# Designs tried in a protein design run: peptides against a protein of PDB entry 3S8F. Part 1

No score or structure here was measured in a lab: all are predicted.

Target 1, 157 residues: chain A of PDB entry 3S8F
Amino acid sequence: VLTLFVAVPSLMTAFTVAASLEFAGRLRGGRGLFGWIRALPWDNPAFVAPVLGLLGFIPGGAGGIVNASFTLDYVVHNTAWVPGHFHLQVASLVTLTAMGSLYWLLPNLTGKPISDAQRRLGLAVVWLWFLGMMIMAVGLHWAGLLNVPRRAYIAQV
Target 2, 166 residues: chain B of PDB entry 3S8F
Amino acid sequence: DEHKAHKAILAYEKGWLAFSLAMLFVFIALIAYTLATHTAGVIPAGKLERVDPTTVRQEGPWADPAQAVVQTGPNQYTVYVLAFAFGYQPNPIEVPQGAEIVFKITSPDVIHGFHVEGTNINVEVLPGEVSTVRYTFKRPGEYRIICNQYCGLGHQNMFGTIVVKE
Structure headers, positions and changes below count from the first letter of each chain, unless a header shows other numbers.
Peptide ipSAE was made for these designs. It is ipSAE averaged over its two directions, with the distance scale d0 held at 1.0 Angstrom where the peptide's residues are scored. Compare it between designs on one protein only; published cut-offs may not apply.
The geometry check fails a fold that doesn't show the stated peptide or that is severely misdrawn somewhere.

## One batch from the design tools (peptide; aimed at target 1 G63 H141 L145, target 2 N120)

Design b1_p8_1 (made by RFdiffusion4)
Pose (drawn by RFdiffusion4):
Structure b1_p8_1 (pose): chain A 157 residues (1-157), chain B 166 residues (1-166), chain P 8 residues (1-8)
Amino acid sequence: as target 1 above (157 residues)
Amino acid sequence: as target 2 above (166 residues)
Amino acid sequence: TAVLAFFL
C-alpha cells in the first residue's frame, strides 16, 4: 500500500511536467492537440534526452506499480520482467537525463563549446539509446512473462 | 493568459490526482481480494522456522529425499524440498493432482529461487530458513522448477521437476 | 491477465 503511495509523486510529476511542456509548445506557436509537441525544440539534445526518458518512464512506472502489487509480484519476481522495468527507469530516464546534461552542463563547467556537429551526434546518441532501451524493455518484459529468469547466462542453455 | 493557463492547469491537475488516487485504491482493493482467495497460498509463511544448513542432508526431513512427500491431511501433502548447488531433491517431486501441497523448502548452501513454471509458486530459498508455500495443482503433468536467484556459476542450468500424477 | 490489466 505504501509503495502504491510512493507512486503518487511521479503521477503528480507526470502532470506538472506534461503541462509545462504543453505550455512551452503553445508559446512556440503549437496548436491542435499535437501541435504543441511538434513545436518543441527537438533539435536540442538537452531537451530531447529527458523528454524521451520521460516517455519510456510511462511503461517503466506501470511495471513498477505491478511489481508493487504483492501477489502480482509472484508472476514477475526474479524474472526478466524486472530488468525490463528498471532499464526503463534508471538506464533510460536517469541515464538520458545525465547524457542531455553534457549539452548544457559541460559547457557551463569547462567553457568548452558544443559544435553543431557534436550537437547532431548527441541527438543520434540519445535517440538510439532511447530506442534501444524501448526495444529491450519489450524483449525483457515479454520473456519475463514467459518465466525466463533474470541474472542467468541463458545463452549457455 | 499566464494567470489563465495557470489556473486551468492547477484545476485539471487536481482532477487527475483524484482520478489517479481512485485508480490506486481500486488496485489496493483488487489485491485485498487475492489475499482472501486460495491463490494467496503461494505467499510464504511469515513465521520464522529455523534450521541448520550444515546438517540438513544428514538429519531431519531433508536427509532422505525418497521420504520427502508426507501425507499431512486427507487431501494434503507436505513436501520437504532441498534446493542446493545445483539441483533440487527429490527429483522428481511427485504429488497427486487436486491435493493441497505444502512445500517446505530449504538450502544447505546459498540462496536459491524456487519458481514453478506455470504457477504462482515463486519463492526465495534461504539457507537456515524454511520457505513454506501452498499450492494445489489442478492439471496433471510435468512442471519445471527454475532457480531464479543467482547462486553461482551453475545457476543457468539449475532446474528441477514436479510430476503431478493424475 | 491481471498483470497486464494493471500494466495497461

Design b1_p8_1_s2 (made by RFdiffusion4, then SolubleMPNN; from b1_p8_1, 6 letters changed)
Fold by OpenDDE base, seed 2:
Structure b1_p8_1_s2 (fold): chain B 157 residues (1-157), chain C 166 residues (1-166), chain A 8 residues (1-8)
Amino acid sequence: as target 1 above (157 residues)
Amino acid sequence: as target 2 above (166 residues)
Amino acid sequence: DLVLLVYS
């Protein structure tokens, strides 16, 4: 009930953020239907991390609606589907946002910019983290739909 | 300049909001598809039913495992199952193939899971509450019951068996 | 989701 209650406002917020990104990209010289995406600062881990988190949150949010649905929750409850949802919400969105925030916060707190090496390493970490989370999440959701249970070390599948 | 900026932002917001509405319909369609393809075979049934977990082992339909399987009609059975730390009662549960089985499951101790492998039967079992699941086994054989809700140190070894007889 | 994560 609570999930469904906040679903519409959350969607509105998410797409408002997307609108802000489009505006920012166009201010940075992006043109066309998709050119504004390329114009965004993809060389900054403080930007990339939370954006990747948002991308992971898209299927996670959809899954939240599924998990909150009475009939569908009956299918997926206590299966591998559930931890798949968690990893998209907590381990991708929250974690990547925290990682990105760190890349913004540390330079501001210390008054020193991050080195180019640190920047490149940060980008690698963020992208690898996202990739790993997506692989795991897809696997867990797939397994869940095949009725693989959570909290069980053995199952018929 | 401020007004122009606001107008530009508003235009982008309108576009993305329209897209969001379209995506809502896509999600609804996906949900409908999932329901159609993954919910067949199990019928969640029953109203909210309560039981005293402190006495469920001593009196009532769960007290005697030998009387747990009750024929309620032609090719219809009710099975009273206890999920406890750490197993299921009765074990095995013997039911005929093709019969409509109503499982009434409760717990005398803590929360457990009731997940029947090879089926879509998957419910949590709460002390003081009766979980009701209706299912018809089409294939004879053994179906393992597993606990998918952490219930203590023996949780991982908590198994039961349903034997479907031809 | 965080509450469910902690108590699940």
Scores: peptide ipSAE 0.023, ipTM 0.770, DockQ to the pose 0.041
OpenDDE base, seeds 1, 3, 4, 5: peptide ipSAE 0.015, 0.000, 0.000, 0.019; ipTM 0.815, 0.801, 0.788, 0.779

Design b1_p8_1_s3 (made by RFdiffusion4, then SolubleMPNN; from b1_p8_1, 5 letters changed)
Fold by OpenDDE base, seed 2:
Structure b1_p8_1_s3 (fold): chain B 157 residues (1-157), chain C 166 residues (1-166), chain A 8 residues (1-8)
Amino acid sequence: as target 1 above (157 residues)
Amino acid sequence: as target 2 above (166 residues)
Amino acid sequence: SLVLAVHA
């Protein structure tokens, strides 16, 4: 019940953020249904990181509803599915948002902009992190659906 | 212009709100599909049955492993299982093939898991509470019970066995 | 943190 109560405001927040991104993209010259996405600052790790986190949060949020459902939770509870959900929510959204925040915060606090090399390295880090998290999350969810247990080193499958 | 910006933001919010509503229906459909596909085989029974974990080893239906399997009717059994640090009793649990088995599981010490490999039996076991699961084994053989809730130093080695006889 | 605590 609590998760479902949180899910509705969270969903509203997510789509409000998306609306803000569309507005920002259109202000930057993006046109059409999807052109605003391309117009966003994909060369800035402070932007890319939290956006990738949000993308990971979409399936994670859906999984949250599954985990909160009594009948569906019985299928996935204490299986590898649960760690998969957590890695999308914490290791993807929260971690990537923190990483992105650092790329914005540190230059502002020090008064020194990041170098181009640091920027490119930052982009590589956040994209590789996202890729790794998606691979692991998909694997964990898949294993969970196959009834691979959580917190156990042995499984029948 | 501030007014123009506000109108634009409202338009985007309306669009994304509509998309949000559409996604809500998609999620409902996915939940319905998942329920139709993955809910077969095990019927969890939700009763608020309580026991005293301090006395469960000494008195009551869990006290004697030799009396843990109780025939309650034709082709119907109740099995009283203790999950403890670090194992299960009785071990092995012997049940007939094709019989309806009601597992009543509790713990005398800490929280454990009761996950039967090859089945959809997967419940947490809390001290002071009774977990009830109904299942019918269609195939004879040995089914391993594993603990999927961390319960201490020996958690990784906490195993049991269900032997299904023809 | 509270949400994590509830779901952990």
Scores: peptide ipSAE 0.018, ipTM 0.757, DockQ to the pose 0.042
OpenDDE base, seeds 1, 3, 4, 5: peptide ipSAE 0.011, 0.000, 0.012, 0.000; ipTM 0.803, 0.794, 0.789, 0.766

Design b1_p8_1_s4 (made by RFdiffusion4, then SolubleMPNN; from b1_p8_1, 5 letters changed)
Fold by OpenDDE base, seed 1:
Structure b1_p8_1_s4 (fold): chain B 157 residues (1-157), chain C 166 residues (1-166), chain A 8 residues (1-8)
Amino acid sequence: as target 1 above (157 residues)
Amino acid sequence: as target 2 above (166 residues)
Amino acid sequence: DLVLLVFS
């Protein structure tokens, strides 16, 4: 059975979202190859959070292919690499998407828009969360490549 | 306007889907390249072997820690290791430097890990199955065995030692 | 190894 076949629908989904972002950015006046990115609503935490989650999901997805690879998994299995992968997928993508969803859902359900202070705080939270997750994930992947075991409080390195 | 928007969306989606497919092949190519350039350090594993975890402590090659290290040939040994809650036997495992060591590892209770620091030995140990790892220690000294699979309340303290003698 | 990589 083709194990890596799982990457096909995952990549299709991810890049379809990217296509939607490009379309949205261009509708907002963005032009050129990258100008549409700047045109996206980066002042809205409901938008920024899931997008940052998606960005974290990209290297995580690549890592997923590694983890699903028979020979390469032998290298990384039960090392700090695996938690690094999980934190990109769950603690980054899922968590940030949940945060973004709340920033959209609660104002919508209550009928009360978020204040400017709440908006700024929200932006700070999601960016800091993303930064922290990236630092931790890079560290865990690096440690994993150095054969640091997972589920252990000690290591040779 | 709706038609124009629809066509634009389709165009972008087609482009990104093509990119998606291309990236899939790039990843596969990178994996293939990695495998082609990093094959020298792979530890050979044996075929799937089954044992009865309920009797492995009482009979068979794992039953007596004093007889766990078996010389199978010139500079060749087989070591029968039990990973259990919460430790390893024999402990320490004493083997000669430069000898080819075949570890036969199993568990009488739950799943454990067998991670040897300073080496690329890292396998899960399943009750009822025998994990086979072949390794040659080039440097004498002590190598710590770490359980890297959660196995209960004493998991964090589950360690063993391999002593490589000159 | 490549076969096992893809079809494991």
Scores: peptide ipSAE 0.013, ipTM 0.812, DockQ to the pose 0.072
OpenDDE base, seeds 2, 3, 4, 5: peptide ipSAE 0.000, 0.000, 0.000, 0.000; ipTM 0.749, 0.794, 0.781, 0.764

Design b1_p8_2 (made by RFdiffusion4)
Pose (drawn by RFdiffusion4):
Structure b1_p8_2 (pose): chain A 157 residues (1-157), chain B 166 residues (1-166), chain P 8 residues (1-8)
Amino acid sequence: as target 1 above (157 residues)
Amino acid sequence: as target 2 above (166 residues)
Amino acid sequence: VPLVVVKL
C-alpha cells in the first residue's frame, strides 16, 4: 500500500511536467492536440534526452506498480520482467537525462563549446539509446511473463 | 493568459490526481481480494522456522529424499524440498493432483529460487530458514522448477521437476 | 498490467 503511495509523486510529476511541456509548445506556436509536441525543440539533445526518458518511464512506472502489488509480484519476481522494468527507469530516464547534461552542463563547467556536428551526434546517440532500451524492455517484459529467470546465462542452456 | 493557463492547469491537475488516487485504491481493493482467496497460499508463511543448513542432509526431514512427501491431512501433503547447488531433491517431487501441497523448502548452501513454471509458486529459499508455501495443482503432468536467484556458476542449469499424478 | 493480472 505504501509503495502504491510512493507512486503518487511520479503520477503528479507526469502532469506537472506534461503541462509544462505543453505550455512551451504553445508559446512556440504549436496548436491542435499534437501541434504542441511538434513545436518543441527536437533539435536540442538536452531537451530530447529527458523527454524520451520520460516517455519510456510510462511503461517503466506501470511495471513498477505491478511489482508493488504483492500477490502480482509472484508472477514476475526474479524473472526478466524486473530488468525490463528497471532499464526503463534508470538505464533509460536517469541515464538519458545525464547524457542530455553533456550538452548544457559540460560547457558550463569547462567553457568547451559543443559544435553543430557534436550536437547532431548527441541526437543520434540519445535516440538510439532510447530506442534500444524500448526494444529490450519489450523483449525482457515478454520473456519475464514466459518465466525466463533474470541473472542467468541462458545462452549456455 | 499565463494567469489563465496556470489556473486551468492546476484545476485539471487536481482532477487527475483524484483519478489517479481512485485508480490506486481500486488496485489496493483488488489485491485485498486475492489475499482472501486460495491463490494467496503461495505467499510464504510469515512465521520464522529455523533450521541448520550444515546438517539438513544428515538429520531431519530433508535427509532422506525418498521420504520427502508426507500426508498431513486427508487431502493434504507436506513436501520437504532441498534446493542446493545445483539441483532439487527429491527429483522428481511426485504429488497427487487436486491435493493441497505444503512445500517446505530449505537450502544447505546459498540462496536459491523456487519458481514452479506455470504456477504462482515463486519463493526464495534461504539457508537456515524454511520457506513454506501452499498450492493445489489442478492439472496433472510435469512442472519444471526454475532456480531464479543467482546461486553461482551452475545457476543457469539448476532445474527440478514436479510430477502431478492423475 | 492486464497480462500480469490475467496470468495471476

Design b1_p8_2_s1 (made by RFdiffusion4, then SolubleMPNN; from b1_p8_2, 6 letters changed)
Fold by OpenDDE base, seed 1:
Structure b1_p8_2_s1 (fold): chain B 157 residues (1-157), chain C 166 residues (1-166), chain A 8 residues (1-8)
Amino acid sequence: as target 1 above (157 residues)
Amino acid sequence: as target 2 above (166 residues)
Amino acid sequence: LEEVLRKW
């Protein structure tokens, strides 16, 4: 139970970011309960990438709580569940945030804006990355629940 | 205007913080529910037992593979297993079907895994510590032991076998 | 203490 308190600051941070997104969307003219979402700049890969990372981080965070439970950890520890978890956390959030940062940083460093073609390519990259990551993560979590071991090339399923 | 904006931001933050806390409780509740309804699969952790990894091969219950399987009751056995680079001892482990088996597993060298396919036996094996797992094999046959913790160059080939006899 | 820290 004490270990689960680590989830408190993480959740606080996550939902504070969500609040910031809502505020930004409303500033951009979004109205109503969900209209602010549509008002966000979904045409910018520098924005889309970290947001998709956040979306992947949500189930990963939930999994983190599971992993932090010693009783449930007995079920999932050193199974494919674990790499499923950190792929959501690292390969989704961290990696997509890094991608998004590059889409912002490079144009600013060079002083040259990205072309429309580059923008569209960037969007395709981050969406495909997210999709692939979600498929892989779901598969790994599922395999983990089926007792597929981590760090083994063979499993009886 | 700045004051109004600040108040609005604070309201959003407070709302989302409340939601965060609510979700935390939901997750805790779900965990509690899962544990309450699915207790049969949970093996209680035993007390921490320690051994000297430098002498475990030479003296004590792990020293002789031929004596690794000890009958402790009419249908109860204790099996002293060593996980080492790169295998398990004894190998195979022979136990009767339907008997309650207490595995006591330790390592003389580095950290290993002890994952038994077809079972819920999955523990890390630490030098200097004894992992205790209780299991009853309901079906006869061969069960593969897999090392699921990286232990060196031969890790991928580190397997054992449990043979459950009728 | 170690046991508590491991479990909680």
Scores: peptide ipSAE 0.000, ipTM 0.809, DockQ to the pose 0.043
OpenDDE base, seeds 2, 3, 4, 5: peptide ipSAE 0.000, 0.000, 0.000, 0.000; ipTM 0.779, 0.799, 0.798, 0.782; seed 2 fails the geometry check

Design b1_p8_2_s2 (made by RFdiffusion4, then SolubleMPNN; from b1_p8_2, 6 letters changed)
Fold by OpenDDE base, seed 1:
Structure b1_p8_2_s2 (fold): chain B 157 residues (1-157), chain C 166 residues (1-166), chain A 8 residues (1-8)
Amino acid sequence: as target 1 above (157 residues)
Amino acid sequence: as target 2 above (166 residues)
Amino acid sequence: LDEVLAKW
């Protein structure tokens, strides 16, 4: 219980961000229980990228609790599970957030707005990245549960 | 308008915080449930045992690979294994089928992994510490030992074999 | 189970 208490700040942060998204969606005219989601700016890669990162971070965070659990860590430690976990955390959330930040930063630094073509390309990039990361992460977690070792090129499965 | 917005934000935050705490307990409960239902599959951790990595090759139970497999009782063995750059000793490790095997694993040099394919044996091996794992091989055959902790240039080729005899 | 939980 004490070890898992470290998850509290992370969960608080996650749900605070979710609350902020809900508020933003409602400010944009979204109504009802889920209508605010549709009202969010899904046409902007600067928004979509970090949000997709957050979505990947959710299962990653759950995995973090598993990894922090003494007995469960025994099962998953130094297996493909671990790379699956941090790819969600780093290659999904951090990387997509960085990508999204660039879509905001570059136009502001240069004073030049992104073209529609650049916007569409950006959306394609972040969605494809997210999809690829999800496939890889699911595969790695699954492989880890099948006792595929980390840092090895060979496995008996 | 600002006051109304502030109140709304606070209400949402309180709701999500409550949800956050609830989810924490759900995860704890799921972990507890998993442990309760799968306790038989958990290998008990051994007591913390220390050794001197600088002398472990020269003296003690790890010094002679020919004496690494010690019968400690009826159908019970202790196997003293060294993980080193870049291999395992003894290699192969020969043990009887159905015997209870206690592996005592340490390293004379750097951190290694000891992952036995087809089993739930998977431990890190630290110089100066003895990793203890208990396992019973139910099926005869060869089981590959894989180093799953980076240990240097030869890491990718660091393998061992456990031969389980009928 | 209690012993396992104590290690957390």
Scores: peptide ipSAE 0.000, ipTM 0.809, DockQ to the pose 0.062
OpenDDE base, seeds 2, 3, 4, 5: peptide ipSAE 0.000, 0.000, 0.000, 0.000; ipTM 0.778, 0.802, 0.795, 0.781

Design b1_p8_2_s3 (made by RFdiffusion4, then SolubleMPNN; from b1_p8_2, 6 letters changed)
Fold by OpenDDE base, seed 2:
Structure b1_p8_2_s3 (fold): chain B 157 residues (1-157), chain C 166 residues (1-166), chain A 8 residues (1-8)
Amino acid sequence: as target 1 above (157 residues)
Amino acid sequence: as target 2 above (166 residues)
Amino acid sequence: LDEVIAKW
């Protein structure tokens, strides 16, 4: 009940954020159905990080609904599926948002802009983090569906 | 101007909503397909039952491990299992191949897991509550029971065995 | 009910 209760406002927020991104992209010269995506500032780690977090959050949110569904939860509960869900929600969205916030916050607090080298490094870090999290999350979800238990050091699959 | 802005945002939201809804159905369909093709049949049985965890070891069907396996009908058994810190009783659990087994599982102490390897049997076991799972073992052999819920310092070593006899 | 709400 609590999960579904939170799911509704979360979905509303997600759509609003998506709408804001589209609007921003169009203001930056993007046109058409998808052209606004390319117009977004993909060269800024402060932008890329939270956006990648949001992308990871989409399947994670869907997984949350699954976990809250009685019949499906019976299958996936306390399997590797659950950690997979957590890593999408926490290690992807929350962590990447924190990283992005840092890339914005530090220049503003210090008054010193990020160098080009730091910017490129930041982009590399964010993308590598995201890719690593996606690999791990997919693996954990897959393992969960294969009935690998959570909180056990051994499994027979 | 504000009205126009709201209308525009609404249009964007509707588009994204439609996309999200479509993706949701795709994901649900994929999950359903995976479950239908790759999972064995385990059926939760019975209504919520309560038991006193403070007396469950002394009185009732869980008190004597030697009497834990009860034949309830032709090729039908009920097995009364205790999950405790840190093990299961009876251990091993001996059941016939091909018989319909109803597991009645509870705990005298803390929350435990009851995960049977090689099966889809996977439930949490709460003190004061009886978990009921129905399953039929088609293959003889040994099946390991794993605790997949943290229950204390000995959690990682908490195992049991089900022996399915021909 | 409280347990169910806490879990889901």
Scores: peptide ipSAE 0.005, ipTM 0.779, DockQ to the pose 0.038
OpenDDE base, seeds 1, 3, 4, 5: peptide ipSAE 0.000, 0.000, 0.000, 0.000; ipTM 0.812, 0.804, 0.798, 0.782; seed 1 fails the geometry check

Design b1_p8_2_s4 (made by RFdiffusion4, then SolubleMPNN; from b1_p8_2, 5 letters changed)
Fold by OpenDDE base, seed 4:
Structure b1_p8_2_s4 (fold): chain B 157 residues (1-157), chain C 166 residues (1-166), chain A 8 residues (1-8)
Amino acid sequence: as target 1 above (157 residues)
Amino acid sequence: as target 2 above (166 residues)
Amino acid sequence: LSEVIEKL
């Protein structure tokens, strides 16, 4: 019961961040139900990386509720599902946030802006990372539902 | 301007919070749906049973692998299984088809896994704790036991076999 | 695979 209560503040935090993004997008000239998304600075890897991390974190968070459920955890526990969850939570959100943080931090610390080439490379890196993580995470979750064990090099399937 | 911005933020927050609450109920509903439609594969957890891992190999029902399979009824068996670094005992575990098998699994050393391929048997095995799993094998054959909890250098090679006889 | 799914 207490474990599931964590979902409440987590959701509140997530949607507060979403509200902040919406506000920022609208301040940048975005209009309509979805126009604010397009208005966000998608040309900046310091922005894109954390946002992609958040996008990966959404299904991961949903999975967290599943994993925290006593009955549902019986199905997924110690299967490939769990690594799938971790790769969304850590290897996506945390890692991408760290990457994005560097793209912001280093220019500020050095006083030198990143070059256009570095910016483009950064965008490529974070998008490719996200894509790879999503493919792997979907695969791991799917395999987990098929009862593929974690921490094993072999499986029946 | 500042007032307008504040009011706008508040409106967005209220909207997203309402959405978050709705999503919470959706998740609860999905859990309820899953439980209602997919309960056949759920094995209830037993009561916590404790054993001394330092003596489990020396005395008690786990001490002799030749006596690990105990018939408790006409079509009921209890199997006392040890998961250890790096294997299982007894190995193979021989049980009859169609019988209700109660596995009582513990470890004398470190935490292991007990994942039986072809089944939904998947439990962690903790030293000092007895894991109880009830299962009925409907098909004869060999079922591989896989350790799915890291237990040391030989973890990847830690396998067992359940042989279900007609 | 189908047999495994049936056990789940």
Scores: peptide ipSAE 0.013, ipTM 0.807, DockQ to the pose 0.180
OpenDDE base, seeds 1, 2, 3, 5: peptide ipSAE 0.005, 0.000, 0.000, 0.000; ipTM 0.815, 0.787, 0.808, 0.787; seed 1 fails the geometry check

Design b1_p8_3_s1 (made by RFdiffusion4, then SolubleMPNN; its pose is not in this set)
Fold by OpenDDE base, seed 4:
Structure b1_p8_3_s1 (fold): chain B 157 residues (1-157), chain C 166 residues (1-166), chain A 8 residues (1-8)
Amino acid sequence: as target 1 above (157 residues)
Amino acid sequence: as target 2 above (166 residues)
Amino acid sequence: KELVLAVL
């Protein structure tokens, strides 16, 4: 019971971040229900990477609620579902945030802006990483629901 | 400008907070729905039972693999299984088709997994604890036991077999 | 209610 209460502050934090993004987008000229999203700096890998991480974290967080649920965890525990969850939480959010942080930090530390080529390459890397992680995560979750065990190289399915 | 920005932020935060709470209830509802519609095949966990992992091999129901399968009633058996580095005993586990099998699983060494292919049997096995799983095999044949908890260098090769006889 | 309690 207590474990599920962690979902409350987590959701509050997540939606506070979303509110900040909406505000930022509207300050950048975005209007309407979704126009603020387009107004965000999607040309900057330092921005895109963490945001993609957050997007991956959403289904991961939902999975966290499942994993923390006593009855539902029985279904998914120690199946491929769990690695799927981890890859969303760590290999997506944490890793992409780290990537994005480097794109912000390195220019600041060196005093040199990133080149346009580096920027484009960074965007490509981040988007490809996200795509790969989503494919893998969907596959792992699906396999987990089919009772494929984790930490095993062989399975019936 | 600052005042306007502050009001805007507050409005957005309130909106997203409300949405957050709504989503929380949606998730709870979905969980409840899932439980209501997908309750088949749930294996109830038994009460916490403790055992001394240092003596489990020498004395008690796990000590002799030849006596691991105990008939407790008509079409009812208890099977005392050890998961160890790196295998299971007894191996194979032989049980009748259609019988209600109560697996009592423990470990003398480290944490292992007990995942039976073709079934929904999937439990962790902790030294000092007895995992209890109840299952009825409807189909005869061989069912592979897979360790799905890392237990050392031989983890990937740790398999067992349940043979269900007609 | 019982289902919610079972999950929690």
Scores: peptide ipSAE 0.020, ipTM 0.804, DockQ to the pose 0.080
OpenDDE base, seeds 1, 2, 3, 5: peptide ipSAE 0.019, 0.014, 0.013, 0.006; ipTM 0.821, 0.781, 0.812, 0.786; seeds 2, 3 fail the geometry check

